# Ledger of designs, part 157: peptides against a protein of PDB entry 5Z08

Target 1, 168 residues: chain A of PDB entry 5Z08
Amino acid sequence: RQKDEWAKKTSSLMKQLDWFIGEHLGAMLAAEELGGPVVGELMEIDPDDLSAGFNAHGKLKKATSQPDLDRRQRRIDDIWGPQDEQGQAHKRKRGADEALAASAEMRDLIEQLMNKLVEAGGDNSATYVEIPRESAAARFLVRSKVAMFHPNDARRLRLVDFGRDLDD
Target 2, 222 residues: chain B of PDB entry 5Z08
Amino acid sequence: GLPRLIDAIEEASKIPAKRRQTPIKPTIEKLTTHLYTHGASPDSLLRLADLLTLRNHLDQASLAAITRNLYPSSTVSDEVVLRFIGALGHGQLKPTLALQALFLRWLVMVYHLLENPGVLGQVYGVLFDLLDTAAIRPQLCHLLALVTRRKHVRPFRIQAILTLSRQTGGDPNLTGLLRVFKNYYPEIIVGDATKGRASAFKHPDPQWRQHLDEIQQRRSEA

## One batch from the design tools (peptide; made by RFdiffusion4, then SolubleMPNN)

Design b2_p18_4_s1 (from b2_p18_4, 11 letters changed)
Fold by OpenDDE base, seed 4:
Structure b2_p18_4_s1 (fold): chain B 168 residues (1-168), chain C 222 residues (1-222), chain A 18 residues (1-18)
Amino acid sequence: as target 1 above (168 residues)
Amino acid sequence: as target 2 above (222 residues)
Amino acid sequence: AKKLKTLEEIYQRLLASM
């Protein structure tokens, strides 16, 4: 009974996570890989502001002045830090393939990180996954405090041990 | 080239169909063929967004054909996105709801190419307030499922979806959106609204996706 | 149990960063 409930809960959570990665997070990661900003704190534009942003001919008035775009980009940059230029050189195929690739990479990284944590049996040195590149997925895992880079090797990523935080 | 085709269509769009000296259909076919083969640059996308969203004398079939072939060769600017968002809703100057549904579908399919995906988060309220419009609800819920962040999941919006779900007899798209909300706040009491069939928000057109990827790849090789 | 808790924590941290 308890094992079956655990299996059911795990399966349900995996389905939710897979959907979240594939249909929600993957598109965002692809946008980041394409050189788009990561979604930051944006001021909400109300319908009146949006309407005011259009002239009688439906042309956007530069309501978002370059300064506001720059402020927004700056705010995104302030939230997410400067885009590492080296990550741009390894941009995969642009488009839907990038969204699929980012989703697959995120899913694979999570799986590898979890597997290494289980296999290491408490040895922190054995918990590192080797990553082929610093991807948007890898960076997001670190920013989310899910993973950490090795202090001396940015090609090595490990899962944060939640055990201490979960037992408290 | 593409700019000349757009010029010709822009000029034709100012004139009622009955007063045009030449049929526009051959020019639209050339445009859609060009878009299918090469995609549209950011500048061309903006011009095409104006043609699609502004009131003009182009027929609905032509507008739909352009929208169905609106492959970005590069990124999609905030300005282009905002043209399409500004074209949503009710009003005498707004595009038809059928065309608005195509715009929302397009935004879903090109979401990963946005220069700034956060622009949609800024207009979240505008999008959310359109959920009562049945004709655009499927695509709108899909777009909102992509755009929704924790900051957007507010008690009043949860209640609005629940109310609308009851009024619609449990629209699967609303149930899908409510599941997205529940991901951010698992403690949300959604009652029976989430027990029904939910949309999975799958990609609307796999063939369109594949063709977009081919266009995007050619640019990376150039 | 540990795997489920770890997955839950991963998922929550990802969501919190969105």
Scores: peptide ipSAE 0.495, ipTM 0.730, DockQ to the pose 0.341
Fold by OpenDDE base, seed 3:
Formats: structure tokens, C-alpha cells, sequence
Structure b2_p18_4_s1 (fold): chain B 168 residues (1-168), chain C 222 residues (1-222), chain A 18 residues (1-18)
């Protein structure tokens, strides 16, 4: 009985998480991949402060690493700049495709991270998932303190052990 | 072209059906066919939003047909969004609740094409206050589910949903919206209100979505 | 129980970061 209730609750929560990823997070992650704002950093920007965070030329103030920022800014300027009607449609399609891809990647990462945690049986060395790239999804999981990179290998990601906080 | 069709419909909309020299139905069919094939530009979309939201002499079937074929070829401006939001609620000058439900469904289906998705967050209170209107509640809850952010999840709104959920016998759409709220604040005690069936807020029309994507793609190739 | 708690924590942390 209790096990069945836990299974139902787990299934319900997974559906909510899937919806959240698909309808909210995926689009924001796609925007980040396309050089848009970093997920979570923009929400503290009061829409009124968005005016202050954009320089007089509409550029978001740079996070620290310069080369990736120029690529991001070009992508933002590409995304938000006056684009010919053709360029805007390609971007909307690309944005939709990227939102789907980001949603799928986030779902897959969460699933793999959880599966590895279960399979490891308490061995922290066995809990790492190998990621093909440092995606917006992977970075967001780390920023959210959901996952951690391996200290010596940024291609290896593990779920944060919540157990210490859950048994207290 | 589309502008000329809109011109003809705008002029016809000023005249009662019984006083029109020509039937409007053939022009509406040409418009809806054009919209289905090419979509609406931002300018055309604004003009169509005015035709749909302002009181005129167009019949409900024509307004519904236009709304069902209202494919944006590009983005959806804040002005277009605000026309549809301004058309919601009760009043003699407001569109029918059936048409308002179609507008809300449309906003859900084009949410990803909004120039500024934040505009809906700015009018969140207006949308939220309409939850008591049963005829639009399903689509309204879906739109609110998309729009809701942490800043919108306030104690008074939580209590309002809980109260309305009790009054409606646990409307699945309200339960779905309350689950979205609980996502932002897990500590929200919803009691038995969340134990019921909740809406999953799935895309209302997958075929419409696919056709929208095709219209959006053709613009990228032209 | 552990899986549910883990999912809850994941979900809360994702939301807290938005």
C-alpha cells in the first residue's frame, strides 16, 4: 500500500517535472544555448532593471569569459537584432528545435543521473554520467546544485547526494 | 493579397448583415484560406485582432473561423496580445465567452512566438481574476500555467485557487494550476485539492502546431 | 521513498534557480 502510494506520487512528480522542463525550462535553456540570457540570472533582473542591465546599445553586460560572450552577444544580436523576415523565421524554427532538444537533453540527463545513483548502490565513483558536451542543461543542473562535475573531468556529471540532508 | 481581404472585411464589419449588398462568407473563406496558406504578418495580425476583439457586425462563425486560422507568419507583438487580453471578461462590448476561449487557446498555441512573453506576466492579475468564469477557465488555466513565475505565486492567489477549487468541486484545471504554484513553493499546503485529477496542460492542437511550424519555416526559406 | 525525495529535491532546486 505505502509503496504504491510512493510510486503514484513519484509518477505524478515526474509528470510535473516533464511539463516544467518542456514548457518552461527548455525554451530558456535553448535561449541560453543560442547565446541568450543565462537561466536564473535574468529573473532577478527586475524588468525595470533590464533597462539598466542593457548598455545604451541594448547589449547585456558580460559575464567574465570574453570569447564566449562575444559569441553569445552575436547570437543575441542575431536573435534580437533587426533581422530580415527570413532570418527571423529561421531563428524561430531553430529556437523551437533547440527548445525541444534542450528539453530532451535535460530529461535525459536527469534520468541518467537518477539511474546511475540507484545503480551505484552508494559508490560515489559509479554515480557519474558522461556528458558529450557542456550544455546549458548540464550547467543549469550544476548552478541549481542538482549535479556536480567531477573534480578532474568536466565531462563527468553526478547527482548531488541529497541523502545527508534527507536523513536529518 | 491579405491586406485587401482585411479591408473588405473591415468595411463589411461596419454594416449589419441584412444591409450588405454582397455576402461576406466568400471573403471570409478567402481570408481563412490565405491565412492557412501564408499566415498573418504582424501588421495583418494587429488588424485581425481588432476585427476579432472590437464589437462589429461580423457573425460568430466568421470570427471563430478567422481565430482558428490565425497563424502568425512571424512574431506576435505586445499590442496584439493586449488586444486579446483586453477582450476578456464580461460586458456588452466584450466578445462572447466562446470566442474568448478561442483567443486564450490561440495565445497558448502562439506563446513561443511572442515578441515579449513578459507582457502576459504584466497582465497576470487581469488573467487570474477571470478564473471564476467557467467558460474560459480551461484555457485560462493553461495560459496561466505557462505564464506563472515565482513572483505571481502569492498567498492571496493560493487561497483564491483553493477557495475556487472547493466551490467548483475540484476543477482539474485549477488543480493543475495549483500544482504549478506548488512547483515554485513546495511548502504550499493544498490539502485534498491536489489529490484530485489535474490537467496536464498538453498542447491543444498538435496539427495546428505542425502547420504553424510549416508556415514559420517557409518564411525562413523565402 | 528515496527516489521520490530525490525527485522532489531536484525539482525544488531547479525551481529555486529560476
Amino acid sequence: as target 1 above (168 residues)
Amino acid sequence: as target 2 above (222 residues)
Amino acid sequence: AKKLKTLEEIYQRLLASM
Scores: peptide ipSAE 0.494, ipTM 0.715, DockQ to the pose 0.337; fails the geometry check
Fold by OpenDDE base, seed 5:
Parts: structure tokens; C-alpha cells; sequence
Structure b2_p18_4_s1 (fold): chain B 168 residues (1-168), chain C 222 residues (1-222), chain A 18 residues (1-18)
């Protein structure tokens, strides 16, 4: 009975995580891979500028958010970079494909990290997953303190042992 | 091409329907057909966003038809997003609530194509304050479910949803949004408000999604 | 139990970082 409840809860949570990764996180990770904003680093725009709506002439008051220099530079590079329409189109198919790929990568990486932790039986050396590249997914897991890189090898990633961190 | 169709519609939008020399419907049909086939570039999206959100003499059926066929061929800029957000709410200068619901639905369906999804997070308060507007609530809750981050889950917003849920007899969209909040803070005491049916916030139009994907793919091959 | 707890923690940390 209790095991069945835990199994059901685990399955439910996995479905929620899969939804979160697939429907939300994957697109943002893909944007990061494509040179978009880093996931979690949201620039603040003053909501009051939007609440002001359209002026009497129907023009939106441009929120003079000082575009972060990097975002302005990327926008400049996106605007003034060789706007090969083919390049932007390739970036978009690449974006959707990258969203799916990033979602799949994140899901697979989490699964591998969890499996390795279980299989290692307490041997920290056996808990590392080899990653083919430093992806937005891998970086996000590290930023989130879900995973950590091997001190000497950025191609090796392990799950943080939450049991020890919770007991300390 | 699409720019010329937009030009014609922009000019027609300045003139009351009764004073137009030519019917606009054939031009709208050409526009919607073009959008369905090729999608809209960022520049065209901006112009169409202005046509959809600014008060003009276009009829509601035409505006709805454009919105239903507003397939981005590319990304969606912050400026386009902000025009649609600025068009939400009550007011004589605002689009109809029916059209606003279509805009919110569109934002949900193109969320993955936003140049900066964070822009919606910045206007979270504006969106959240519209939850009392029943006509747009289903799509608004869905958009908020996508946009909500931990920073947005504040005690006053939790209480606002709980209060509104009681007032509405447990709107499943509000229950769904409250579940999203609870994902960020499991300790949130939602009481009886979550016992009801919650919206799963499924994609509102799978066929539209498929067609969008086809448009996005064709442009990558061209 | 351990798997569920780990998964919960992963999920919460991911959400916290967004």
C-alpha cells in the first residue's frame, strides 16, 4: 500500500516534471543555446510603462528600459548581422528542433543522473554521467544546484546528493 | 506580397465601412490566405499587431480572421507582445473582450517563438490583475500558467486567486493556476479551492500548432 | 521514498532557478 502510493506520487511528479521540461523549460534552454537570454536571468521592465497603455494618439509609450548592453548587442547583431533570411529561418527550425532537443536532453540527463546516483551505492566516483557537450541543460542543472561538474573534468556531471545536504 | 496587402488594409482601416469605395473582405481573405500559407515576418507581425490592437474601422470578423491566421514565420518580438498586452482590459480604446481572448490564445500558442519570454514575466502584474475579467480568464490563466515563476508567487496573489475562486464557484482555470503556484511553493494552503476540477492547460489548438510548425519548417528550408 | 524525495528536490530546485 505505502509503496504503491509512493509509486503513484513518483509517477505523478515525473509527469509534472516532463510537462515542465517539455512545455516550458525546453524552449528557454533552446533560446539560450541559440545565443538568447540565460534561463532565469530575466531583465526587469517596469510594468507601469505597460499599464500606461496607448497614448491618446494610439502609440504605445515605449518603455525606455535601458536594454542591457548585451541584449542590445545581440539585437544589433540579429538586426545587422547578415540577415540571411535563410539564416533566420534556419535559426527558427533550429529553435524548434533545439527546443525538442533541449527538452529531450534535459529529461535524459536528469534520468541518467538519478540512475547513476542509485547505481553508485554511495561511491561518488561512480555517480558521474559523461556529457557530450556543455549544453544549456547541463549549465542550468548546475546553476539550479541540481548537479555539479567534476572538479577536473567539465564533461562529467553528477547529481547533488540531497540526502547529505538535507541532513547537514 | 504581404506588405502590399497590409498597406491596403491599413488604408481601408482609416475609413468607415460605409464610406469605403471597395469591400475590404476580399483583401482580408487574401491576407489570411497569405498568412496561412507563408506566415508573417517580424515586420509584418508588428504592423498586423497595430491593426489588431489599435482602434480603427475594421470589423470584428476581419480582426478575428487575421488573429486566427497570425502565424509567425519567424520569432515574435517584445514589441509585438507588448502591443497585445497593452490591448487587454476594459476601455473604449481597447479591443473587444472576444478579440482580447483571441490575442491571449495566440500568445499561448506562440509562446515558444518569443524572442524574450521574460517580457511576459515583466508584465505579470498587469496580466494577473485582469483575472476578474471572466471573458478572458480561461486564456489568461493559461498564459499565466506558462509565465509564472517563483518570483511571481506572492502571498497577495495567492489570496487573490483564492478569493476569486470562491467568488466564481471554483473556476477550473483558477484552480489550474493555483496548482501552478503550489508547484513553486508546496506549502501553500489552498484549502477547498483545489478540490475541484483544474484545467490542464493543454494546447488550445493542435492543428494550429501543426500548421505553425510546417510554416516554421518551410522557412528553414528556403 | 528516496527516489521520490530526490525527484521532488530536483523539481523544486529547477523551479527555484527560474
Amino acid sequence: as target 1 above (168 residues)
Amino acid sequence: as target 2 above (222 residues)
Amino acid sequence: AKKLKTLEEIYQRLLASM
Scores: peptide ipSAE 0.505, ipTM 0.731, DockQ to the pose 0.347
Fold by OpenDDE base, seed 1:
Structure b2_p18_4_s1 (fold): chain B 168 residues (1-168), chain C 222 residues (1-222), chain A 18 residues (1-18)
Amino acid sequence: as target 1 above (168 residues)
Amino acid sequence: as target 2 above (222 residues)
Amino acid sequence: AKKLKTLEEIYQRLLASM
């Protein structure tokens, strides 16, 4: 009985997480992969810049604040340093496929991270998942403090041990 | 090229249809064909956004046709987004609610191409205050579902959705949006009025998405 | 129980970072 309730709750939460990733997070991760803003680092456009954009008559004033777009483009250019020549062949299915791909990657990463944590049986060295690339999904998991990179290998990602934080 | 087509349409848009020397329809068809084949650059998108959102003498069918073929070849700027947001709501100078619904649908479909998705979060209040407008509510709820962050989920907005949900007999789009809110605040009591099926906010046009992806891929190969 | 708690924590941290 209790096990069935836990299974139902887990299934329900997984469905919620899947929806969240697929319909809410995936588009933002795709935007990040396309050279959009970093998820969670959405620089708040100053409400004052938007308020300057609307006159009392509901007409859009020219938002003159060009500077923050340039800073974001620079950050995008800084994050998307020149990929070396060899990566050309996997023509990223861009766009909606990228949102789907980002969603799928995030789901798969979470699943792998959880599975490795269970399989490791307490061995922290065995908890690492090998990631094929440093994706927006992987970076977001790290920024959200869900996962961490191996200190010496950015291709290795592990789930943060919540057990220590949950038992305290 | 595309700029010349836009120039011709801009000039024609200043003149009532009855006073035009040449029919605009062939030029609109050339524009929509070009957009379908190649997409629109950021500069072209801005010009087209002005044509779509500003009051002019273009017919509704032409405006709708342009909107349905408004494939970005690159990113979508904040300025383009703000043109469409500024066109929402009631007023004699605003586009028709049917066209506004197409704009919101477009914003949903290109959300992943926004240079700054945060721009929509900043105009969240403007979007949210339009939820009472039934004609745009489905697409508006979908856009809000993408845009909503914890900072937007405020007690007064929760209560506003609950009230509007009761008034509408449990609109599934409002129930869907309330589910998004509940993700941030699980304690939100979705009252008995929300027992209906929530919208899943699926992509509104898979074919349009596929075609957008093809246009976006061509840019990566160039 | 552990799996559910872990999943809940993941979900909450993702939400908190948005």
Scores: peptide ipSAE 0.491, ipTM 0.712, DockQ to the pose 0.331

Design b2_p18_4_s2 (from b2_p18_4, 11 letters changed)
Fold by OpenDDE base, seed 5:
Structure b2_p18_4_s2 (fold): chain B 168 residues (1-168), chain C 222 residues (1-222), chain A 18 residues (1-18)
Amino acid sequence: as target 1 above (168 residues)
Amino acid sequence: as target 2 above (222 residues)
Amino acid sequence: KEKLKTLEEIYQRLQASM
């Protein structure tokens, strides 16, 4: 009886997490991947600041001369700028696809991180998931203190041990 | 085409039903069939939003039928959104609460097609203050669940939902919204009155979603 | 039980960071 209740609660919570990732987080992560604001750092972005574009670090683009910033701004403008009706539809489809991809990546990373923690049986060295790239999803997991990179290898990510941090 | 159907309905909307020379129902049926097949362009959406939100002589069944078939073929502008938001609440010039519930349901179903989802965040206070209106609360909570960001989760709003939840005997939609708030502030104590079943805010009409997706796909192929 | 606690913590931390 209690085990079944815990299983039901776990399933319910997983569904809520999936919904949260899909409806709230995915689009923001996709925006970060596309060179938009970093999720969780810019709490108060003025819409006018969004139009000014962001640097590689998600900070408001100050008028400094670096050419790589112009390519990213063009990409942002090419993604979010006023385009013709066909261009807007293509941008929206692309944005939706990127949001879905970011949501799926976040969900998969969480699942892998949890599975590795269970499989490791307390061996911290075995808890690392190998990530193919430093995605917005991976970075957000680290910023949110859900995960940590390996100190010597940014391709290895592990779940934070919540049991230890609660006792400190 | 759709513009001519809207023209005919706009003209008919100015005249009381008893004084119309021709029944409007066949034109409404043509409109709803067209909307179901092709959706509405941004310009047509704005015109239809005015027909739906402004006081006129159209019957409630016709307004509801248009709203149920209000598939965007493209995007939903801020102006269209603001027409529907402006139509919410109590007042003699406002649409019926039943129609307002359909508008909120529509906004939920087209949320991903908004040109600027942030527009709903700007009117968050207006939406939030309507939570006491029982007739629209289910759809309003669902919309707020989509719109809510950390900046909206303020102590006074937390307390307002908690108070309203107690007063309503733990409305599952309010409990659902409190869970969304708790997402941003885990320390929010959901009192004993909120121990009830929370709404999961599932898509209100999967068939409508599928049909919308089909309409949106046709535009990408044109 | 542990899985549930872990999920709760993940969910809370993700949410608090948005």
Scores: peptide ipSAE 0.442, ipTM 0.520, DockQ to the pose 0.329
Fold by OpenDDE base, seed 3:
Structure b2_p18_4_s2 (fold): chain B 168 residues (1-168), chain C 222 residues (1-222), chain A 18 residues (1-18)
Amino acid sequence: as target 1 above (168 residues)
Amino acid sequence: as target 2 above (222 residues)
Amino acid sequence: KEKLKTLEEIYQRLQASM
């Protein structure tokens, strides 16, 4: 009985998380991947501050690898390119596809992080998920204090041990 | 074509049913069949939004049938959205609350096709102030769940939902909306109001979604 | 039980960071 109640609660919470990722977070992560605002940082921008225009002091850290700049620039050009009906349709389709992809990436990454934590059996060295790239999803998990990068390898991500952080 | 069907319905809408020379039902059936097969263009959507939201002599069954078949073939403009939002609430000139609930359900189902989703954020206050209207609350909470951003989650709105939740005996839709608010401010003490069943805000009509996707796919291939 | 607590914490932290 209790185990079944916990399973039902877990399933219900998972559905709520999936909804939250799909309906709220995915589009914002996709925007961040496309060179838009960082999730959480711009959400404190008062509507009045959004009307005042982006002042220059957001340090655009120079993304080092050239090929990603061309993809982002093409993505920006596809986002801001001439608003013909075809361009808008392609932009919207691309935006929807990127939001779906970002949602799927976030969901998969959370699942992998949870699974690795269970599989590691308390060995912190075995809790790391290897990520193919530093995505907006990965960065958001770290910024949210859900995950942390390996100190020496930004391709390795682990779930934060919430049990230890509550006792410290 | 669709424009001619809309023209005929617009003219018929000016005349009381008892004074019409021809029954409108066959024309409504042709319109709904066309909408189901091809969807509505942005221009047709605007004209149909006016027919649905403005006071005229169309019967409630016809208005509901049009709304149930209001598949966008393209995008939904801000103007179309604002017609439906302007039709919400109480008043002799406004559509019935049953029809308003269908409009809100429609907005939920086409939310991903809005040209500017931010338009709903601009009218957030108008939507939020209608939460006391029980007849539209389920669909309104669902729409607000999609629209809500951090800027909308203000202390007075948190308190308003908490108060209304107590007054309604913990409406699951209000609990669901309050959970969305807690997503932006985890420190929100939801008290016993969140111990209840929250709405998951599932898609209202999976078959309608599938049919919309088929109409939208045909546009991308053209 | 542990999985549920972890998932709740993840969900709350994601929500807080938006």
Scores: peptide ipSAE 0.437, ipTM 0.521, DockQ to the pose 0.335; fails the geometry check
Fold by OpenDDE base, seed 2:
Structure b2_p18_4_s2 (fold): chain B 168 residues (1-168), chain C 222 residues (1-222), chain A 18 residues (1-18)
Amino acid sequence: as target 1 above (168 residues)
Amino acid sequence: as target 2 above (222 residues)
Amino acid sequence: KEKLKTLEEIYQRLQASM
């Protein structure tokens, strides 16, 4: 009974996450990949943080300037918005294809990160996913403090250990 | 004038070369001659950026010829910049890597004419992620050398360049970019990867620069 | 249970960063 309830809640939350990625985040990530605004806050790293590396908690100082959501949306609309001519259809199609690709990449990356965390059984060295590139998806996961890079290898990404942050 | 030449090329770009009633080459030559003599307005630059970056039926030689003569007569808007940035990388809908290298070279040569140089700083990650693409790396490193600020120099990017430098046998352009990073953080341990020859990121075409300056001067006098 | 908690944290952090 409880196990079934947890499975149902997990499935429901996964559907919500898939919807959130597909309907909101994917288009913004695709805009970033196409030279649009950066999704989320720019991470400020202090020189002392550079020497210390990323801590296990991914606690980087948030840049105070929330990029104006309106300015982001306008740039997305300027890049991807309907223009009237035939060149629009190709631009719209390109935008839609890039949004789908960004959504798929984000979803796959989250799934890989979660699977590696489960498989590692508490071994932090085994929790890293190899990423082919520093995608907008990978950068956003780091900015959102969901993931962190390996301190010596920028091609390796792992989930932030949320359990340790709750006990401190 | 230039708008009519662009109109003719836009219409021709919709049609496969084998189905065109007239050869496009004479119109491309007229366009490139006009661009060389007068440059392109912001509006014309945007239209040309679309022709260069969107999938169409223009041949690679024509696209390269337009790009080599793409002299701005005024400023370069954020929209024009973003069209070229959006055209970078791998994908079936993206221009060839050879043409992308020409776009990056162009962005380097017109960097001082950008209405907002900060736009490139906002897309820094997009540019940085393409460093593994060997065909565009020389021009990409040069552009990143111009764009890089303290906020972009992050541990993961330092490590990425160091790793890529080792994998490439010490590409001089990557070594040059690491030196730019070291200007912001002198304490960066670059190891043996930076003991090699670094690119100085000199202007890629002094004659093109001189001709651009002549076009820009004529507009300031008008 | 752990998977659900992890997903909740991921989802919240993604939303908070938009």
Scores: peptide ipSAE 0.423, ipTM 0.390, DockQ to the pose 0.288
Fold by OpenDDE base, seed 1:
Structure b2_p18_4_s2 (fold): chain B 168 residues (1-168), chain C 222 residues (1-222), chain A 18 residues (1-18)
Amino acid sequence: as target 1 above (168 residues)
Amino acid sequence: as target 2 above (222 residues)
Amino acid sequence: KEKLKTLEEIYQRLQASM
């Protein structure tokens, strides 16, 4: 009985978290990944410091759409590509795809972090998840104090031990 | 085996070409053939990194041939990486800029095999300060595009890239790197000089990649 | 129980950071 109640509560909370990530956080993380504002961070760079050096009046040259560009170059091209109607439809679709991708990445990362914590059995060295890239999701988890990077390796992320912080 | 070939080349590297009793070229060819077939172990990579980066009597063609065949059979240690980074820049004891460009290209191609990719992030400043060196800039920008994290994107570095981009007439590699920076700080105003064609930072050598994957696969089956 | 507490803490910290 008690185990079933805990399982139900856990399942309910997972659904709420999934909804929160999908409906609110995913779009903001996608915006950050696409070169939008950083979620929950005061900009370390003063916009005025960025603007003070830039007087040049430049026209956008048409970037040739090569279909086989890597995901990173595609992201760059979406940020800088022509704002034609097709480009806007592609940007909207891509924005939705990036929001879904960011949501999925955040979910997967949280799940991996929790699983590694359980598997490690108290060994802090075994709690690290290897991340393929420093994503907006990974950075947000660190800013939120949910996770921390390995001090010597920004590709290793671990969950913050909430159990120690609650008993102290 | 590979260690004996390296021993022979190390001994030959101490002697000027005109004073060698035997031509080194056949031994270099045996080494490069072995590297192409089997790759290099971590220990062999370190020894080869020293041969490539330290001043010796090996000819540039031999050094370039070794670098082009420098397939890791496993991982690449921090020590190996640091040998190549230490060899970058201007100086009488440093390798030629052409060879440095090959080292940077190699680091790009083996980036996924680094034991600790964070080591490149620790030397980020050293790499960044070399952007004014035109001969290595294409490969350097590609490596920096892989290495760059939020902590590296600082106001002074943004301004440095923008200034250098203006001075170079909008080098597409600098524009590509600035676009990487903009992924972390969207508010970065890209002036007219940066509205040009950006480098896509594609893999430098797809055939080399495929052959590396084959060498790496053999290790997983052994 | 531990998993639930961990999830609650994650959820709270994510919300507090937005």
Scores: peptide ipSAE 0.438, ipTM 0.392, DockQ to the pose 0.278

